# Ledger of designs, part 64: peptides against a protein of PDB entry 3V4O

Target 1, 234 residues: chain A of PDB entry 3V4O
Amino acid sequence: DQPLAKDKVALLIGNMNYREHPKLKAPLVDVYELTNLLRQLDFKVVSLLDLTEYEMRNAVDEFLLLLDKGVYGLLYYAGHGYENFGNSFMVPVDAPNPYRSENCLCVQNILKLMQEKETGLNVFLLDMCRKRNDYDDTIPILDALKVTANIVFGYATCQGAEAFEIQHSGLANGIFMKFLKDRLLEDKKITVLLDEVAEDMGKCHLTKGKQALEIRSSLSEKRALTDPIQGTEY

## One batch from the design tools (peptide; made by RFdiffusion4, then SolubleMPNN)

Design b2_p14_6_s2 (from b2_p14_6, 11 letters changed)
Fold by OpenDDE base, seed 5:
Structure b2_p14_6_s2 (fold): chain B 234 residues (1-234), chain A 14 residues (1-14)
Amino acid sequence: as target 1 above (234 residues)
Amino acid sequence: SELEELLEELLKLL
């Protein structure tokens, strides 16, 4: 009765060197550490940095092609972003200033595509700002996640991320990754694991009231990142 | 893995 993954695949995207927006530093270290952790969990990990709009769309498309019935997928993004009317957008490094929805990748659209893949588990983690973009008034139609989609969506808000990175010298983890890395290898249901991460963030005096983790889940089964892969790895 | 490397190579070419 042990849940088994058909395969485990992860796409990690870290955008830092923006052309028309403030540069970031945390995504580099965060992607690196997350890569190492996910490999310990037997994920096949593709890590990409500083993607243009075209490259990001292609990366997501290729990732979606790897998703199939019973597959465990994890998509992680760290970079600039915004949220308008319940829609979240990931910002490519070549996005203009100001950026608009047509220049960015809509998270809800990706989630919609993920739910059609009949995955065993699909985790989507966002480490980006949730500020409103006053230069974009597009109101896309939002569809609710299917109950059977087995999607877990984690949204870590980085309000004032630029200010935080300026205050710290050298390369250091982002706030979200600081707490996530301590629990990621635990053999727990993924929603329980992320909930504990959220609680840790809430209890820490450094992050209380400044950064929070929002969790949305359609996971109706007991699934963990530690679940073994069926058969032998190739 | 071979899959990881292949995917990265393909993505970089696009």
Scores: peptide ipSAE 0.019, ipTM 0.573, DockQ to the pose 0.000
Fold by OpenDDE base, seed 4:
Structure b2_p14_6_s2 (fold): chain B 234 residues (1-234), chain A 14 residues (1-14)
Amino acid sequence: as target 1 above (234 residues)
Amino acid sequence: SELEELLEELLKLL
């Protein structure tokens, strides 16, 4: 009955030092903290900071190649972003001002590719702004998503909301990571875990009415980040 | 493992 992962791999991207946009601080701390936690969960973690469009696309492409049957895959992004017409976009550090969809990575396209894998679990966590980009009215035509029951998608902000940072132990820390890090090691179904994180965010006076965690999931099995890895070679 | 090797290659590409 205990779910098993063939292996566990995570790609963490934190963009801070934007060339044409306000610089951020939280992604640095958040990526490092999440890296440490995921490694404690026996994830093989690749952590990258300040990626250009070219580097981001390459990183995502290579990450997708690492996904295989039964593998637990986790992709985390912290940085600038926006959401237009239900599509979320991650902004590379070399994106122009204003940026457009062709300058950014579409999350839904990545999800489509993730669904092509017979993975045991796919977790996509976005700590980015979901505000409408008024400088881009392009409506992208995206490939249809497959119907799978192993996707967990967490948005650290609601539609129209801007992300903000808070100080933690003298360092800027993202709101999402502030609460996520306290629960990430718990042996719980990932959707339950994230739901509790969402509740914690809602109870905090610093975040109430400012940021919220939106969870979209098709996960039909009791999969947890703490699930053990199978004793098979990968 | 194969995955670890692939991860190392990924790091080299960036």
Scores: peptide ipSAE 0.019, ipTM 0.567, DockQ to the pose 0.000
Fold by OpenDDE base, seed 2:
Structure b2_p14_6_s2 (fold): chain B 234 residues (1-234), chain A 14 residues (1-14)
Amino acid sequence: as target 1 above (234 residues)
Amino acid sequence: SELEELLEELLKLL
């Protein structure tokens, strides 16, 4: 039998208008287009822009409350970020300069909470740089994802370039979204789909060696974003 | 649905 989702929910966050950091443009278009695509996939989508730390934490908390056994969840973030020693942080628009971990949302902490929800599928997509923040010396201990957690973590990163520098290509979308949107509606296992996106990015002369997609998952089932919702016609 | 209610509450908080 085809895998079924109990329900489908997505939270999309795009941070652009930073107070103390360079402003971005791509997240607006990326969130908009991703919203439309996910709605075609029968996701209930909440799209938020320019969130403060308080708002981001609340949004993520509420999103986590929506996750339950069999639910398909998708969390997407586009904005500034950093990575220190394997720990990734999403930067709210009101973060100070320099920002520190206490001003940001730790991705690994969110993933830890997600794995407890017994979701049918949980996709976490990050479109942010993986640069080190020399002003943050926090080194949290990373826990491995549980095998039972159907979590797929996608990390689109640019090497050596700030996220806003990629926008100089004149592309309406961010690079990651440009390739993702071409495949997102395909009826394929999500890890296969993302792997193909990664390959597309790698073949493109504009992105080769500059931006890559890292995929981490323990998904053993053939689950796709196109999987029908339980109780609906399919 | 419960999901819709929670989503609505989320929107109210922001």
Scores: peptide ipSAE 0.020, ipTM 0.592, DockQ to the pose 0.000
Fold by OpenDDE base, seed 1:
Structure b2_p14_6_s2 (fold): chain B 234 residues (1-234), chain A 14 residues (1-14)
Amino acid sequence: as target 1 above (234 residues)
Amino acid sequence: SELEELLEELLKLL
């Protein structure tokens, strides 16, 4: 019994040119690489770079609106970020210094909204630095996540202030993308695929103790990014 | 493609 997707849509966000924070380089190449790979998997991919808070919120909102029943949705973010009290925040390029939760997009809020969708699969991949923001003393009170069975969350964490980059084939990828791209096209359950990526990262001397992939999943079905699309594409 | 275009157009309008 091969699972089928009604459609496949992906939103990729790479923030690099921050106004008040260190500029990044890897997101450009990573978004580019991931775009090409996802298109090979018949995803409809929208790739956006250097989004302001307003633009990020709009992009996410519009993406969520496209997550109809049976659709495979993938949201990827690469850029600055932080984690406070178990809540992860994506930092827009126009975020002030210091930034606070009200300036950023809360991942858990997006996840809640994703849970409301009757999608076939929801994949959220974050590649951002995980560091406590001491300048943000706000403790957001979020509703508990519902028990669903179609969400996969991958969080690539970096202990250092700067993300590590690996040169490969003349391009410098982020560490997460370096290992992800080697397996992304494999016909495997997405959680299995990500587990293997995590293991690869753990075995690499360059990344050992520096970066890791955290996986959170409620996926109870054998869903893969390689699953074919049912019916007509548009 | 159509879905991509729709998303992009919606973003432009905001």
Scores: peptide ipSAE 0.020, ipTM 0.581, DockQ to the pose 0.000

Design b2_p14_6_s3 (from b2_p14_6, 4 letters changed)
Fold by OpenDDE base, seed 3:
Structure b2_p14_6_s3 (fold): chain B 234 residues (1-234), chain A 14 residues (1-14)
Amino acid sequence: as target 1 above (234 residues)
Amino acid sequence: SEEELEELLEELEE
């Protein structure tokens, strides 16, 4: 029995032109390519670039409104970020230097809200730095997350992500997107797919020891991005 | 902009 999605919704955010932080380049092309791929998978895709804190929060809120029971939700972020105490933070382009948690969006908070929607699948693809922010010692007090077996995190970590753009198919992608794009359309369980991407990254001489993909998942069902939408015939 | 975002999101809701 193949799992079905009630709907498929994706929010893609690429932050590049930071006001008080180093500018990035890769997110532009990466968001573009991922948008096209996800649309081929029948995702409703909202793609946004260079969002301020206010705009990011608004985008997430609107994204959440599109989620409901059985919906597949995918959040992709490329930009600056950090991780403190197991919490991942996306950094808006207008974040101060140094930034703190109150200036950023916590991914785990978004997950909590997604769980409240009783989504069928929650996928987070985070192409950002995950270094500790020494300027932020705040421990977010998060309410207990619901126990669901439908969460997938893909953390693309790079010590110098912007230094390593690889041109592929005439486009210069970030390292993560370079490998992800080759497999994203495959009809495989999403964790299996990402695992293969991780292996590809590990085997590449250009990325070995420089970039890696960490996968965290509670997904217990064979759910794929290729799963058909309920009520639709393909 | 926020306005542009709202327009994009409205398209998705249809």
Scores: peptide ipSAE 0.019, ipTM 0.610, DockQ to the pose 0.000
Fold by OpenDDE base, seed 5:
Structure b2_p14_6_s3 (fold): chain B 234 residues (1-234), chain A 14 residues (1-14)
Amino acid sequence: as target 1 above (234 residues)
Amino acid sequence: SEEELEELLEELEE
């Protein structure tokens, strides 16, 4: 009755040293911490920092190629971003100022591609700003997520993220990672685990009303990051 | 494979 993963693969992206935008600090430590935790869960982890648009697109494409029937995939991004009309965009380090959708990676497009892979589990975690970009008026046509896609989407958002980054020491975790790391190794359904992280963030006086975790899922099965691997290794 | 992806990504970062 224990669900099995054919394999476990993770792509972690942390963008900090932007050319035309404020520099960030938290992604470095957060990617490092998450890498170590996922390796304890037997994930094959690729961790990348400060990616250009070209590099980000290639990394995502290669990651998608690793996804197949029964595979557990996890994609994590920390950096600048924005949301317009329900569409979320990850910002590469070489994005111009102001940036537009053509300079960025659309999260919903990636999710659409992930749902076609018949994976055992797909987890997409975003730690980025959710502010509107007034310089981009593009309205993408989005399809609904497929019910059988087994996708879990976690979106950690903070109001005034730029101001918060300035107060962080060089070795401090971001707020989302601070709470996530405490529960990530628990043997629980991933949606339950993330919901508990969201509750922890809501109870903390430091984060209450400032940062929240939005969770969306099409997961109809009991799947956990702790599920054992059965099958071919990549 | 993970190794193949890592090699490719390393090349892209150079």
Scores: peptide ipSAE 0.020, ipTM 0.541, DockQ to the pose 0.000
Fold by OpenDDE base, seed 1:
Structure b2_p14_6_s3 (fold): chain B 234 residues (1-234), chain A 14 residues (1-14)
Amino acid sequence: as target 1 above (234 residues)
Amino acid sequence: SEEELEELLEELEE
């Protein structure tokens, strides 16, 4: 049976112009590229750039309001970030230096809230650094997550290749987006699709040893971004 | 921006 989405909603955040941290360039083009692709997949897409902590929290809150039972939710983030104790943190542009968890948005917290919406699919695409933040020793106490089989994480990890961009057709994309955009429209289970992207990245001499894609998933159903929307789209 | 977000979200909810 072909899985159906009740609706498809995506929030794309690209942070570049940090106040107290190195500026980035890739998120700009990457967000635009992904926006275009997701719209072709009938996603309702909200794309935002250079968000402060306040704005990011508001964006996430509003995004969550668009989610409901059976809805496909996709969160894309490109910017600075870190990972502590298995928790991923997105860094707002106004974050202090050094930043701490209290200044950032925890992805796992967002996931928890998405689970409460009983979404059909939760996809997180995080193009950010995942190094431990040594300046943040806070151990977050998170509520237990529900055991759901509809979660997909794609972590684009870099070790100093954050500023590396690949110019293609006059555009400069981040490494992750460079390979993702080639496959995103394929009618494949999302985990299979991402796995192929990971393989492509691994075969590229330009990115080998510099950028990789890690996939974590509990997805037990053959759900794809190409799955049709049930009923009326609007 | 917050204003942009509100506008975009309103459009999506219509």
Scores: peptide ipSAE 0.019, ipTM 0.615, DockQ to the pose 0.000
Fold by OpenDDE base, seed 2:
Structure b2_p14_6_s3 (fold): chain B 234 residues (1-234), chain A 14 residues (1-14)
Amino acid sequence: as target 1 above (234 residues)
Amino acid sequence: SEEELEELLEELEE
């Protein structure tokens, strides 16, 4: 029996034109490519670029409101970020220099809210750095994610991402999206799919030892992005 | 922009 999604919704955020931080280029093309792919998978996609803190918070809040029992949700972020003591933060374009946690969106907080929605599948993909921010000493204690949350968390990381992006400025896509786009339409369990993407990244001489994909999942069901929407005929 | 975000999110909810 084929798993069914009640609905499919995606929020894609690409931050590039930072006010007080190095500008990025890859998020634009990556968001565009991912948008096209997700639409082929019958996702309702909202793609946003260069969001301020206020806009990002609103976007995430509205996205969370769309999540409900049986819904497939996908949240993608590409931009600057940091990680301190297991807490990851997405950096809005209007973040000050240096930025702190109060200026950024905490990924773990969002994940906590996602787990309460009883989604059929919730995918959170981050394409950002995981470098420590020495200017932020916040150490929040976060609760463990519920096993039944059906959340798949993918974290594409690059040490020295800024340098990497500069070195690969000739590439149309970021490294993560380059490999993701080749497999995203495959009818496979999402964790298997992402694992294969991770392997592809690991085999690439350009990214080996420089960029990796970390996958965290409590998904106990064979759910795929290709799963049909309930009540719809295709 | 915030306005564009609202419009896009409204479309998504439909």
Scores: peptide ipSAE 0.020, ipTM 0.642, DockQ to the pose 0.000

Design b2_p14_6_s4 (from b2_p14_6, 8 letters changed)
Fold by OpenDDE base, seed 2:
Structure b2_p14_6_s4 (fold): chain B 234 residues (1-234), chain A 14 residues (1-14)
Amino acid sequence: as target 1 above (234 residues)
Amino acid sequence: SEEELLLEELEEEL
């Protein structure tokens, strides 16, 4: 009873060079590392860096066009972000200071659109802060989600908490990717895999009490990133 | 480890 993917598609976004916000470094390395790993898993990977709002929206639209019934979709984001009322917002590099929801991309809206594609699996890996943005008082009105039982969120940090990167002169991974990359190729249910990553992060004295992975999922099937693509032999 | 020390000292909020 090996689950099969119709196809596997990933969109990776790393925003670093913000115009009106602090510049980041880790997304470059993190996107690179994740790209290589996902390609080994036979994902079709689109990796983009430093996207404006317009470019991000276009990238998401194009990503959605690649999704269809039974397709595994993975969205990875590394950059500035915030969370208001349970909604995660990815911040484009050209976002104003302060930014508001209309300047950003709502992850839950993307999820809704992914569900409409009848995907086999929806994975979100969000390496961003999840603090509330006090400058945004907008309450998003989201459409009701379908019960698809194929959704996995990996938040690099707890709700309302912060995510961190290393400020080294050289290239280094963010905290989340440092642990994720060591396990991503394992043939395990994606939620189990992420749980192990969470444990690894928890054992690190540097991140203990500072950053913890949160897994939020509704996944009724034993789906893994290693699942073979239908009609292919590996 | 040296890496651990660097991580502790050079973390930046995203």
Scores: peptide ipSAE 0.020, ipTM 0.544, DockQ to the pose 0.000; fails the geometry check
Fold by OpenDDE base, seed 5:
Structure b2_p14_6_s4 (fold): chain B 234 residues (1-234), chain A 14 residues (1-14)
Amino acid sequence: as target 1 above (234 residues)
Amino acid sequence: SEEELLLEELEEEL
């Protein structure tokens, strides 16, 4: 009855050193810590920092090549971004100011491609701003997604809201990663796990009323990041 | 401690 993954693959992208936009700090430590945690969960992890548009597209392509039927795929992104008409856009470090959709990577397009691979689970963890980009009037025409019932989105912020960093002596985590790292290794359905992270953020006096995790999911099976890989004995 | 942490806006523009 225990769900099994054929394999587990994660792509982590942290963009900080933007050419035409404010520089960020949190993605560095967040990517590092998440990498270590996912490796403990037997994920094959590719972690990349400060990617140009070309490099981001290549990284996604290579990530997709590792996906196949029953594989768990996880995409984490920390950096600048925006959301127009329900579509999330990740901003490369070489994006112009202002940027448009053609300069960015659409998460929903990546999801479509992941669905074509017949993955067992698709998890997106997006630590970026979700405000509307008023400089982009393009209405994206996306193909209808397949009904795979294996999709989980964790948005570090509510729709139309901003993300924050926690500053401490030296490099510190972003708010989302601060709470996520405490629960990520728990053997729970991924939606339940993220819901608990959301509650933790809501109870903290520092983040209450400032930043809230939004979970969007279509997950019909009890899938967890701790699910064992098929053929492995523990 | 959490109280010693300072929150800063991650993204000011977009």
Scores: peptide ipSAE 0.014, ipTM 0.507, DockQ to the pose 0.000; fails the geometry check
Fold by OpenDDE base, seed 4:
Structure b2_p14_6_s4 (fold): chain B 234 residues (1-234), chain A 14 residues (1-14)
Amino acid sequence: as target 1 above (234 residues)
Amino acid sequence: SEEELLLEELEEEL
């Protein structure tokens, strides 16, 4: 009754050096730390920084090629973003100011494509703002999702709110990764793990009332990032 | 405190 992954693949994107938007710092550290943690969990990890729209789309395409039936897929994004009508948009470094949906990558579209691969688990960890983009009135028409009951969203912030990073003179984690990294290796159902991260964030005076983790999931099986890969025994 | 210092440095929105 132990869930098994056919394989485990992660795409990590950290965008910092925006051309037309404020530069960020935390994605650098966050991507590196998360890379190391996921590799300890036997994920095949592709980590990329400062991607243009073209590069981001290519990275997602390549990521999807690595997915197949029963594969665990994890997408992590740290950078500028927004949410319109329940759709999350990741902002490439070459996005114009203001940016619109056609300049960005829609996470829900990626999810749709992941579902077509019949993945065993789809995890999205989105460390970006979720504020409405008032400069984009477009309502995207998305294909209907399948009922797969294997989807987990971890939003660094609540709906309509901002996500933050700490501005040290040196390198420092974003708020989300600060708490996530302490629990990521725990052998727990991924939704339970994220719930504990949410509690940690809520107890910290730094983030209480400022930033709160939101978990949105449809996960009918006790799947964890620690689940072993089929055919491998440790 | 460390927390106070961190609060002062929390300035950038993603």
Scores: peptide ipSAE 0.059, ipTM 0.636, DockQ to the pose 0.000; fails the geometry check
Fold by OpenDDE base, seed 3:
Structure b2_p14_6_s4 (fold): chain B 234 residues (1-234), chain A 14 residues (1-14)
Amino acid sequence: as target 1 above (234 residues)
Amino acid sequence: SEEELLLEELEEEL
């Protein structure tokens, strides 16, 4: 009947203090708030800020070690990024200018590794730009993904578009987290939940036509972030 | 509102 999670693990990364790129502000607040929300959902949460390439790769490796059969895995990233040929790249704080794929972490590669763990659910929430990086002409040869039907991508913006934050306004959420935080605790299929967030963004005159949430999923089961962990009583 | 003005005028690309 209701799907169960063997465990629930989340890795949250917020990069702000870039060495060779504009500094950001919202990831600090966004990671903090998302951490609190996911903990309320009984996720084991690792939250990290301002990671170098080396540190990001290590964090992902450690995250993968916590994944196993039936485990819910959630990766959240807020920071600079780009998308080339359908592949999403997260930019470490020590990335050069311009950055290339070799300097960044490919989300689809992480997904592949998560699939190998036979996870119950793979959720990616990416609060980054998705514009083409013209300085990177590398065509990645990625291994084919398995047909696991347990994948959900929440992109803070449309493909080829930008994501935004408010500048010089103190501690404030990015646009994506502003709407996500209001619905994240709802007991709904994760794709339905994100769809509602997308509608909220679309109804706001401040964000309409400027930033829109994109949901990409292959989820054949009614899985929610609120799904109980096996062996626990609720 | 102040928030509206900030969103319109003080946005930074991620």
Scores: peptide ipSAE 0.039, ipTM 0.608, DockQ to the pose 0.000; fails the geometry check

